# Ledger of designs, part 57: peptides against a protein of PDB entry 6O8C

Target 1, 262 residues: chain A of PDB entry 6O8C
Amino acid sequence: VGLRYEKISLPKIHPRYDLDGDASMAKAVTGVVCYACRTASTLLLYQELMRKGVRWLVELVKDDYNETVHKKTEVVITLDFCIRNIEKTVKVYEKLMKVNLEAAELGEISDIHTKLLRLSSSQGTIESSLQDISSRLSPGGLLADTWAHQEGTHPRDRNVEKLQVLLNCITEIYYQFKKDKAERRLAYNEEQIHKFDKQKLYYHATKAMSHFSEECVRKYEAFKDKSEEWMRKMLHLRKQLLSLTNQCFDIEEEVSKYQDYT

## One batch from the design tools (peptide; aimed at target 1 Q199 Y202)

Design b2_p25_6 (made by RFdiffusion4)
Pose (drawn by RFdiffusion4):
Structure b2_p25_6 (pose): chain A 256 residues (1-92, 99-262), chain P 25 residues (1-25)
Amino acid sequence: VGLRYEKISLPKIHPRYDLDGDASMAKAVTGVVCYACRTASTLLLYQELMRKGVRWLVELVKDDYNETVHKKTEVVITLDFCIRNIEKTVKVVNLEAAELGEISDIHTKLLRLSSSQGTIESSLQDISSRLSPGGLLADTWAHQEGTHPRDRNVEKLQVLLNCITEIYYQFKKDKAERRLAYNEEQIHKFDKQKLYYHATKAMSHFSEECVRKYEAFKDKSEEWMRKMLHLRKQLLSLTNQCFDIEEEVSKYQDYT
Amino acid sequence: EELELSEEVEEFLEKEVEELFEELE
């Protein structure tokens, strides 16, 4: 979804010299830049937070991985150990009652369990190579896409907002005077141009730098999330597959 | 109608903006 903010544009700046109009215009412009500036700050927060989160979520899946491998090895030393019971040089030269019967069916399941465990390790390694630092789930898009604190985009907007704010405040004063001396009228007319210039610069900067990069980051994250949930579903299927093995071995562990 | 800026005014104001951005850096 991303941040739901309203897209607010600069009002039309009429060219006449009008102290009342210019004051009302400057106030409206300052307001739009504040919204743009404040919105630009939140966008940076959502990115910075997203990145802190992706970093953390990746490490958590590494814990879910280590927890699973810890039980896969924990169970193998039971399979290989309980196979050493019913399938060692102790169990099974002509013989008819030497145990080749209904227990041989369990030895068959335990062979298929030990072998099926083989490809568990093959798939388990494949997800480790995606969770690895250089793998295809590495959060490299996170540090490339979008804006950063080092970009100083908010403070850049803030610098322009200050120029615009100082002018608006002066335009209030001018409106109060109802008439401007000669030189002051001319200075006021220049500041009106300066206000428009700063504002369009701040607005276009907000559009082409903050929002454009933010949306690029937003789409990269949606693409990376699909990869993530897809891996988490697989790792989970490998975890359940172990508990299954633990369950089907903890039955045959108790014999007579 | 809407206010339009001349090129000369834009060039001049752009220098000020550049200075402000240098100070910011």

Design b2_p25_6_s1 (made by RFdiffusion4, then SolubleMPNN; from b2_p25_6, 10 letters changed)
Fold by OpenDDE base, seed 4:
Structure b2_p25_6_s1 (fold): chain B 262 residues (1-262), chain A 25 residues (1-25)
Amino acid sequence: as target 1 above (262 residues)
Amino acid sequence: SELKLSQEEIEKLQKELDKLFEELE
């Protein structure tokens, strides 16, 4: 009666592992993912600070706008007053000319009146420009800061926390690998666990780096680009406001030259 | 500069991970 030898299936040959190398690798991975966590945190902080800065700048520009509007209004009042006075003077001189007064004086006053009217016309252009700026700063305008709340990463995304969870998992494996290294040799079961943990470490690390790159870095870069663009536009707008302010001052100065005639 | 460093670190990590993956194959 031939004894049927049941072929015991040979255990699956697992790839060789190096306890020292694995510990070193795990340490390195831990370090890099730790750095990613810190970097993600820093990037988040930067964005949060920038959002505050954006809000601050918006308020600053609005203040500049209001000051410009105020100055414009002041100049308009002054100019209108001057125009009214010069018109009264013109009327008086016209009456006097009926009595054979020098036409040269009336001509000079009339020229001043014409100049003042031209200055008054320029105020309309300034007003239109201010209205344009106001529209750009208004909600839904081209310089709205809504992007600052949409673009980039936010604390609510919990990206840093998610990375930290992965880091914790990796760190745990690293500490185990340190212990494994200290044992110098593992039993079969522990060796299998080690190999499995090595695979887990790989997956955690890969997931961490993917998350970092796609959800942290990429979004940060988008935020940065948008912020730079927006900042340039805001700076340009401020220059426009300054120009308008200077125009108002120029008009005021010009009007002051004619005050002696009014 | 920090982002550049981060990218470099990511690349280094990726290389190490690739090596790890090869060892697991």
Scores: peptide ipSAE 0.019, ipTM 0.572, DockQ to the pose 0.028
OpenDDE base, seeds 1, 2, 3, 5: peptide ipSAE 0.013, 0.022, 0.018, 0.016; ipTM 0.479, 0.507, 0.545, 0.550; seeds 1, 2, 3 fail the geometry check

Design b2_p25_6_s2 (made by RFdiffusion4, then SolubleMPNN; from b2_p25_6, 8 letters changed)
Fold by OpenDDE base, seed 4:
Structure b2_p25_6_s2 (fold): chain B 262 residues (1-262), chain A 25 residues (1-25)
Amino acid sequence: as target 1 above (262 residues)
Amino acid sequence: DELKLSEETIEELQKELEKLFEELE
């Protein structure tokens, strides 16, 4: 009687993968990229609004500048006229002094003349300041707004759209993974497809995050920093213009005190 | 359906993504 034995074979080893985990991961990825899309859109909107604000502020400051220049010009004309009249008066009184008349009045008028000349000198300082401001506001100046067009992201970059495309791809995979999860078990071919799709998801996610970080966030931050700096300088300049305007008014008021002598 | 995520959740997800990317490389 021969011995009967059974052949012992190793159990079939199947690749292990986690359908639940993959679905959860895909959901998370979808959420992140979705947020990236929305954020990118918001960042873009912010930049566009800021660009409009920059243009608006430039025009406003230019208007302020022109008004200041106009006021300065008015004061210069008035001051020059007053100086000329006082100089004529001085000459007349100097002649009278030769005959020993009006000595006290001549002294007073001479003092006024000296004061007016000092005011005229101050006008030179105002003019210099205005020229400086003009140079700064010029197209090639330090306060030029060219950076607003160069820095940051623009609608033409289509960053949101690019991210949306990636999001769509990721979302599709996510929905498939949800289905896979619901199946509890996949056939061999479907499993291989699942694994491949997982790789694709990683690829799309990586691309999305890279694009978001490098092309959206980084550029936005650069734009934001530049805009804040520029805005601060512009506001300061506007205050300087106001100061110059006030100086012009002060000079005008001072000159008005001497009009009785003209 | 838009996935509404809090900022905290997003940060956590970003960290998880970073880990996943490291594993992919």
Scores: peptide ipSAE 0.020, ipTM 0.549, DockQ to the pose 0.030
OpenDDE base, seeds 1, 2, 3, 5: peptide ipSAE 0.017, 0.018, 0.017, 0.018; ipTM 0.499, 0.516, 0.526, 0.536; seeds 1, 5 fail the geometry check

Design b2_p25_6_s3 (made by RFdiffusion4, then SolubleMPNN; from b2_p25_6, 8 letters changed)
Fold by OpenDDE base, seed 3:
Structure b2_p25_6_s3 (fold): chain B 262 residues (1-262), chain A 25 residues (1-25)
Amino acid sequence: as target 1 above (262 residues)
Amino acid sequence: DELVLSEEEIEEFEKELEKLFEELE
């Protein structure tokens, strides 16, 4: 996903005074800079929409995290309760063994206890994973969205407006050149004005193209690259959370099998 | 030559972004 745009360049501007050629050149320049303005606007819109999307995704992932933490907590409570009950039972049976009774049952209960302790240890790993995820999502963490506010172009930069101003100047000169062309020949003073305007047109056009390239396109590309990288990481994180949740469910299911002994 | 993006063009781009968001869900 991303906006596609064509690479644009200014036409060659010949220094020779030619009313027909100058009008045609001015028309072409106007077209190119007009395209730059539209493109800049589109690129800005894309970035603004992506910023909204980034904020949305952050909240979504935070919700996923909280749900996972909640589930993990429930399982821990259940496990701890089950372990405590089994330990009490083990103590009772150990006392009975002193009179050589219930040896087989004691073995079974002890095995269950061992299994529960293993499950409990796995919860420690889950906890560590959740803490890692939390740190990554925290302000200043590796998955912070601060880049979205820093990278790219912003409405406050007024890049589109700046380009539009230049376009307006160029367009004005173009229309004058159309009039000049219609006159077929100009008086000396008008000819000199035409030549000066041609220089101005070139100046404005060059400025517009430089601004477009350096302040719009380049920054957009940087933003796009950062956004794609960040989104991939966030998606991966969501998958990790899902995996952790599933592990909690698996543990809970296994614990339920031993509840009859507690 | 249009100086501003058409509504159609904007809609097209928004649609593309929507697809991206759907893929993220």
Scores: peptide ipSAE 0.025, ipTM 0.632, DockQ to the pose 0.020
OpenDDE base, seeds 1, 2, 4, 5: peptide ipSAE 0.028, 0.024, 0.016, 0.026; ipTM 0.639, 0.619, 0.442, 0.624; seeds 1, 5 fail the geometry check

Design b2_p25_6_s4 (made by RFdiffusion4, then SolubleMPNN; from b2_p25_6, 10 letters changed)
Fold by OpenDDE base, seed 4:
Structure b2_p25_6_s4 (fold): chain B 262 residues (1-262), chain A 25 residues (1-25)
Amino acid sequence: as target 1 above (262 residues)
Amino acid sequence: DELKLSEETKKELEEELEKMFEELE
């Protein structure tokens, strides 16, 4: 999992004045910065989509949680009802035992009562687990998604646009260098302009690469790492919820076995 | 060439995200 991109670096810029070499260098630089712009855009898109996905997943898990809670509540009601009925039955049979009647049945009912109480205890464990999950999902909890809007890059950072501006400057110089190359030789003044533009090219290129590396790639990687960690935890939590749901069904099934006595 | 690589990267992103969402549902 993770967006793949190529590590890019600027070509070596030779200080020597060379029209052919400078044009070639400028072309290469233009290509690199172009790639940086497009990559930055893609990285941003990835993050934005992931943010949407994170929000979606949070809601999904909350829905799962609510469904589990609902199921648990139903089971609790049923279980409590059964326990109350069994307790009434136990009392009746205890009275009958005083006259030496229904001894075997009383034993069975008492055992059922004990089993139901154990199930009730299990329900308590489920409740505790659900509370823990709720706490983790709550704002400020361990599974909070606040990191999603804090980490990484955002459209408001205007990173792509900033890189595009630099690319435009670089491209302009590249086109000029193509023209210079075509001239085969330059007058002194034009040569000086060429040299100056070469310095500008270096400046813009360096700025672009530093911005790309520090403000785009680095932050993206941090976001990616955090998202992966968070996602694993969320998926695990969903599995836990499923497990709890299944436990509720198991309890319900067990209780249903004793409904004939209620 | 650089633009082509970027498009491929974009496609990869879309595919990965799609798979991720499918797995989550």
Scores: peptide ipSAE 0.021, ipTM 0.502, DockQ to the pose 0.020
OpenDDE base, seeds 1, 2, 3, 5: peptide ipSAE 0.016, 0.010, 0.017, 0.019; ipTM 0.426, 0.416, 0.483, 0.447; seeds 3, 5 fail the geometry check

Design b2_p25_7 (made by RFdiffusion4)
Pose (drawn by RFdiffusion4):
Structure b2_p25_7 (pose): chain A 256 residues (1-92, 99-262), chain P 25 residues (1-25)
Amino acid sequence: VGLRYEKISLPKIHPRYDLDGDASMAKAVTGVVCYACRTASTLLLYQELMRKGVRWLVELVKDDYNETVHKKTEVVITLDFCIRNIEKTVKVVNLEAAELGEISDIHTKLLRLSSSQGTIESSLQDISSRLSPGGLLADTWAHQEGTHPRDRNVEKLQVLLNCITEIYYQFKKDKAERRLAYNEEQIHKFDKQKLYYHATKAMSHFSEECVRKYEAFKDKSEEWMRKMLHLRKQLLSLTNQCFDIEEEVSKYQDYT
Amino acid sequence: SEEEVEEAEEELEEAEEELEEALEE
């Protein structure tokens, strides 16, 4: 979804010299830039937080991986150990009552369990190579896409907002005077141009730098999330597959 | 937009020239 904010544009700046109009215009412009500036700050937060989260979520899946491999090895030393019981040089030269019967069916399941465990390790390694630092789930898009604190985009907007704010404040004063001396009228007319220049620069900067990069980051994250949930579903299927093996071995562990 | 920023800068330069002339006078 991303941040739901309203897109607010600069009002039309009429060219006449009008102290009342210019004051009202400057106030409206300052307001729009504040919204743009404040919104630009939140966009940065959502990115910075998203990156802190992705980094953390990746490490958590690594814990879910390590937890699973810790039980896969924990169970193998039971399979290979309980196979050493019913399938060693102890169990099974002509013989008819030497145990080749209904227990041989369990030895068959345990052979298929030890072998099926083989491809578990093959798939388990494949997900480790995606969770690895250089793998195809590395959060490299996270540090490339979108804006950063080092970009100083908010304080760049803020510098322009200050120019615009100082002018608005002066335009209030001018409106209060109802008439401007000669030089002051001219300076006011120039500041009106400066105000428009600063505002359109701040607005276009917000658009082409903050929002554009933010959306690019937003789409990269939706793409990376699909890869993530796809891996988490697979790792989970490997975890359950182990508890299954633990369950089907903990039955045959108790013999007579 | 970038074109609007350039137009606004040209208008700002012209306004500065007019302001200098007005101050000289």

Design b2_p25_7_s1 (made by RFdiffusion4, then SolubleMPNN; from b2_p25_7, 8 letters changed)
Fold by OpenDDE base, seed 5:
Structure b2_p25_7_s1 (fold): chain B 262 residues (1-262), chain A 25 residues (1-25)
Amino acid sequence: as target 1 above (262 residues)
Amino acid sequence: SKEEVERLEKELKKAEEELKKALEE
């Protein structure tokens, strides 16, 4: 579930000199850029938390994989042992049949042998599936978490700090415009300074919003989309792994039924 | 353990909800 943020835009800046209007505009701009700073910080925090979650999940799945591989290996050993024992028994009964001795159990033993061989054949499919999962979890695999380090925004980018600097500049101009408004009328030189400051305000605001949109929001959205896709794939993989584990248990249970014949 | 996984998932969900709430303020 991604964080919802409101799409923000700068208020319209009128070119006309108006002390009341300029103060109001500057206040609005300050508010918008302030919101951008806070939002950028929150988006960054979210991404950092998600990165921690991703790393944790990867390790969890790797552990599950290793356990499944271990279980599979155990089953293979058990199955091979049972097959060897049954084969010895089959040979004995075949010899008995050659000397015309009754071997009432030969048919049953032969059927068990056939079933065990089928189970052994299924191990190849499980092995192939495990290899596929391993390849996907490998550093260069489809489920590698390298994207989490590349996508999105990072503390090292210092985006929040950069926005804060611009906000400080904007806020300073806003406070000056409040003072200018209180004067009601400015001398020629002060009026010119006010006009220049208004241009600076516009410059800082535009730069802030551009940075916010391109370096914070866009990258966050890319990270969010990638994380959702990756998470879905990881959950699916976990389900596959669980299925393989269950198959191993099922095979083990089936083999245990035949141990009395060995 | 399954319990540990569930705890961590709950903590992550809680953190996400808190962040969402903060964004809505």
Scores: peptide ipSAE 0.009, ipTM 0.422, DockQ to the pose 0.011
OpenDDE base, seeds 1, 2, 3, 4: peptide ipSAE 0.015, 0.009, 0.013, 0.014; ipTM 0.483, 0.449, 0.305, 0.306; seeds 1, 2, 3, 4 fail the geometry check

Design b2_p25_7_s2 (made by RFdiffusion4, then SolubleMPNN; from b2_p25_7, 9 letters changed)
Fold by OpenDDE base, seed 2:
Structure b2_p25_7_s2 (fold): chain B 262 residues (1-262), chain A 25 residues (1-25)
Amino acid sequence: as target 1 above (262 residues)
Amino acid sequence: SSSEVEELEKKLKEAEKELEKALKE
């Protein structure tokens, strides 16, 4: 879930020289660009926080993976031990069978052996799944977090600072326009300066809004989309790990039923 | 318009705080 912000646009700028209108316009422009600055800052912070969250989640999932691998290993050891013990027993009973002794139990033990081997065969699938997960989490894998460092905006881009510079220029002109308004009438030279400053204001405002839209908002949205996609995949992977863990527990439980023969 | 902008800024700051809390949990 990304931060919500309102779509902003510059007010209409009239070409006509009007001290009252120009002051009002400049005020409005100042407000809009100020909002852009604050929004850009907030969007940047959001992304930085999300990057931290991504790193945290990666470590969490890696821990889950390691725990699952550990559990799987324990089950494999247990299975192998049980299989070896059953095989020894089978050999003994086969020898006894040659002399027509203890024939009734051999069938049951053989069936258990077959079941254990079947359980053991499933371990290969679990192992393959774990390997797949490991590969996805590895550097350069499909679930690598490299995108978090590449996508979006970064403090090094200095977007907020750039916007702030433009805002300062705009604000300065706005304050001058307030003074001009208070004079009600300007001399010719001052009027020409006012007109020129109005053009500058427009230039700065347009530049600010363009920068905000193209460098801040657009990149933020790209980051947001990428993060959502990545997050869904990570959560799915975590679910897969849980499933594998449960499979290990199920196998362990089934093996425990044959403890009397081990 | 200035008051509206200020209000929107406040809302964004609140959203930021909520996000920070969520990430710390």
Scores: peptide ipSAE 0.017, ipTM 0.505, DockQ to the pose 0.014
OpenDDE base, seeds 1, 3, 4, 5: peptide ipSAE 0.006, 0.005, 0.006, 0.010; ipTM 0.263, 0.268, 0.266, 0.457; seeds 1, 3, 5 fail the geometry check

Design b2_p25_7_s3 (made by RFdiffusion4, then SolubleMPNN; from b2_p25_7 with E2A E10K E11R E20K E21R)
Fold by OpenDDE base, seed 5:
Structure b2_p25_7_s3 (fold): chain B 262 residues (1-262), chain A 25 residues (1-25)
Amino acid sequence: as target 1 above (262 residues)
Amino acid sequence: SAEEVEEAEKRLEEAEEELKRALEE
């Protein structure tokens, strides 16, 4: 799960002045930092796509929640209506019994009333569950998507651009080292410049790799972990909503069996 | 619905695969 990238490290930089070795080293460093730039870009893209997905899923789950609430409300209204009608019927039969009129149906109606009351009591549990879900989805709730805006890397951080600047500096030094190699031997002053450029290359490369590791990779991994955790929780919550919806349908079906008595 | 959840998962998986392919190029 997630993007697989290779762990990259800088090649060993030898302190010894060697035109051939330095050119080869600079080439390798350029390659590594170039890979870092590309990887940083792809990691950023991944996160942006995931953020879009998160927003979409939140809206979807909110819609599911609203539908479930609507269904629950419908069932409550229907059930309450049925209960009221049955209660009226029970009262009529009770009056008949007081005048010594046998009503065999009274027992059946009374049993239905009892069953309906039990169904009504279960609505409290559904309501509590819906309230819990609502609290979790609410701003500041456990399933809020605020983390998606806080965690990870963002375009505004300009990490790719920063790395690209460093890459450009490194690439320039590499091309100079390639020229130096072609000269086979440098004058004293040129040799000193080469040595200084080698130090600059080291600093740029180290800075690039540090930035890549700390500001790109680490933050990406944190985002990835949070996204996976959040996604699992959201999917579970959605399943809970479906379960609640099904419970409402089950109750509605049961109530429909008794509508002939109302 | 269960189908919608599955679709959401599929979309995310597809996006990950596309990104993976882009990284391999």
Scores: peptide ipSAE 0.014, ipTM 0.424, DockQ to the pose 0.011
OpenDDE base, seeds 1, 2, 3, 4: peptide ipSAE 0.000, 0.010, 0.000, 0.000; ipTM 0.296, 0.563, 0.307, 0.298; seed 3 fails the geometry check

Design b2_p25_7_s4 (made by RFdiffusion4, then SolubleMPNN; from b2_p25_7, 8 letters changed)
Fold by OpenDDE base, seed 3:
Structure b2_p25_7_s4 (fold): chain B 262 residues (1-262), chain A 25 residues (1-25)
Amino acid sequence: as target 1 above (262 residues)
Amino acid sequence: SEEEVKKLEEELKKAEEELEKLLKE
């Protein structure tokens, strides 16, 4: 998903002196550069909005992470408590057996103990996964958002303003060419000025288009690509967090089945 | 005149230089 824009190019500029043709050409050039200015502004706006979105998403995912960690911690505490209680019970029954008393329940309790220990072992894996996620979200991690500040175009670059300056120069020449056209014929000196202005127009237009292409469009595309990649990774990470949360709930549910023995 | 043409060329050069400065800011 991204902004669609039309590929634009400068019209062909004929070297021949022609007041009517030059006015028409200048009008067309003005239009093209105007479009470039507007497009550059739109691309900049998009990137700024995306940067805000990125910051928001980072905070959201951090919150999700913290919630998952909290849930995991809760489960660990509960599980440890259950294990301790079961171990006490096991010790009591073992003592009873030493005095030759039948303890048919010992087998069941021992099985529960074994199951709880297995659940406890799974917590280590969850913890490791959470640590991995944390490292990825940390500054300098794989999912750091530093790229959002570095890539693309920024208001501080003043690209739109620079293009606008060029557009103004082009527009001035265009208006002069309209006047020249209205005169139908120019004196020698005015004709020479017209010819040089035409060269200036070409220069400004070329610079504008080059700047637009290299400093606006290219950087935008790079930003867009990076943002899409980053976004996919973030969404995947969020799914991983959800999975870990669900695992914690599953463990909690399993532990609850044995609470009658604790 | 040749002198006038030269003057115009110089003006064009100055304009180009100014534009380059603007784009590098």
Scores: peptide ipSAE 0.022, ipTM 0.527, DockQ to the pose 0.047
OpenDDE base, seeds 1, 2, 4, 5: peptide ipSAE 0.022, 0.020, 0.022, 0.012; ipTM 0.529, 0.515, 0.522, 0.473; seed 1 fails the geometry check

Design b2_p25_8 (made by RFdiffusion4; failed a check: the pose's geometry)
Pose (drawn by RFdiffusion4):
Structure b2_p25_8 (pose): chain A 256 residues (1-92, 99-262), chain P 25 residues (1-25)
Amino acid sequence: VGLRYEKISLPKIHPRYDLDGDASMAKAVTGVVCYACRTASTLLLYQELMRKGVRWLVELVKDDYNETVHKKTEVVITLDFCIRNIEKTVKVVNLEAAELGEISDIHTKLLRLSSSQGTIESSLQDISSRLSPGGLLADTWAHQEGTHPRDRNVEKLQVLLNCITEIYYQFKKDKAERRLAYNEEQIHKFDKQKLYYHATKAMSHFSEECVRKYEAFKDKSEEWMRKMLHLRKQLLSLTNQCFDIEEEVSKYQDYT
Amino acid sequence: HVEYETFEPLDPSSSASLDELAEAF
């Protein structure tokens, strides 16, 4: 969903010279740029936070991976060890009572458990190659897409907002005078043009640089999230598969 | 008289990508 903000555009700037109208116009324009400026700052926060989060979530899945492989190896030294009991040179030349019966069924399950564990390692490595730094889950989109603090987009908007704000404040003063001297009238008319210029520049910058890059980052994150949950479901299925093995081995560990 | 045009910005989005990320935590 990202940030829900309202899209607010610049009002129509009428061309007449009107001290009351220009003052009201400048106030409205300043307000729109502030909203645009403030919204542009939040968009940057949502990105910067997202990136801190994706970095962190990746490392957490690495912990869930290391935790699983720690138990997969922990259990193998039980399978290979308990197989060495019922399937070594000790257990099983003509023989009829030498243990080839109902225990041989357990040796069969333990053989299929040791072998099935083989492809667990094959799938377990495949997810490690995706969690790896160069793998296909690396957060490379995170540092490419969207805006950055180094882009200085908020302060760039702020510089323009200052120009617009100073003009509005002057336009208030002019309105208060109800009549402007000759030169001052002309300067006021030029500042009206400057105000419009600054505002449209700040607004288009907000659109084409802040929002546009933000949405691109937003869609990249949605795509990356699918890949993430897909990997997490797989890693989980491998973790449960180990506890299963631990469960089915902890039964046969106790023999007589 | 100088004629002035209006300007409109790009469309907004909402807040859900961070919630999805938090759920994934």

Design b2_p25_8_s1 (made by RFdiffusion4, then SolubleMPNN; from b2_p25_8, 15 letters changed; failed a check: the pose's geometry)
Amino acid sequence: EVEFEEVEPLESSDEELLEKLEELK

Design b2_p25_8_s2 (made by RFdiffusion4, then SolubleMPNN; from b2_p25_8, 14 letters changed; failed a check: the pose's geometry)
Amino acid sequence: MVEYETVEPLESTDESLLKQLEELL

Design b2_p25_8_s3 (made by RFdiffusion4, then SolubleMPNN; from b2_p25_8, 15 letters changed; failed a check: the pose's geometry)
Amino acid sequence: EVEFETFEPAESTDEELLKQLEELK

Design b2_p25_8_s4 (made by RFdiffusion4, then SolubleMPNN; from b2_p25_8, 13 letters changed; failed a check: the pose's geometry)
Amino acid sequence: EVEFETFEPLESSDEDLLKRLEELL

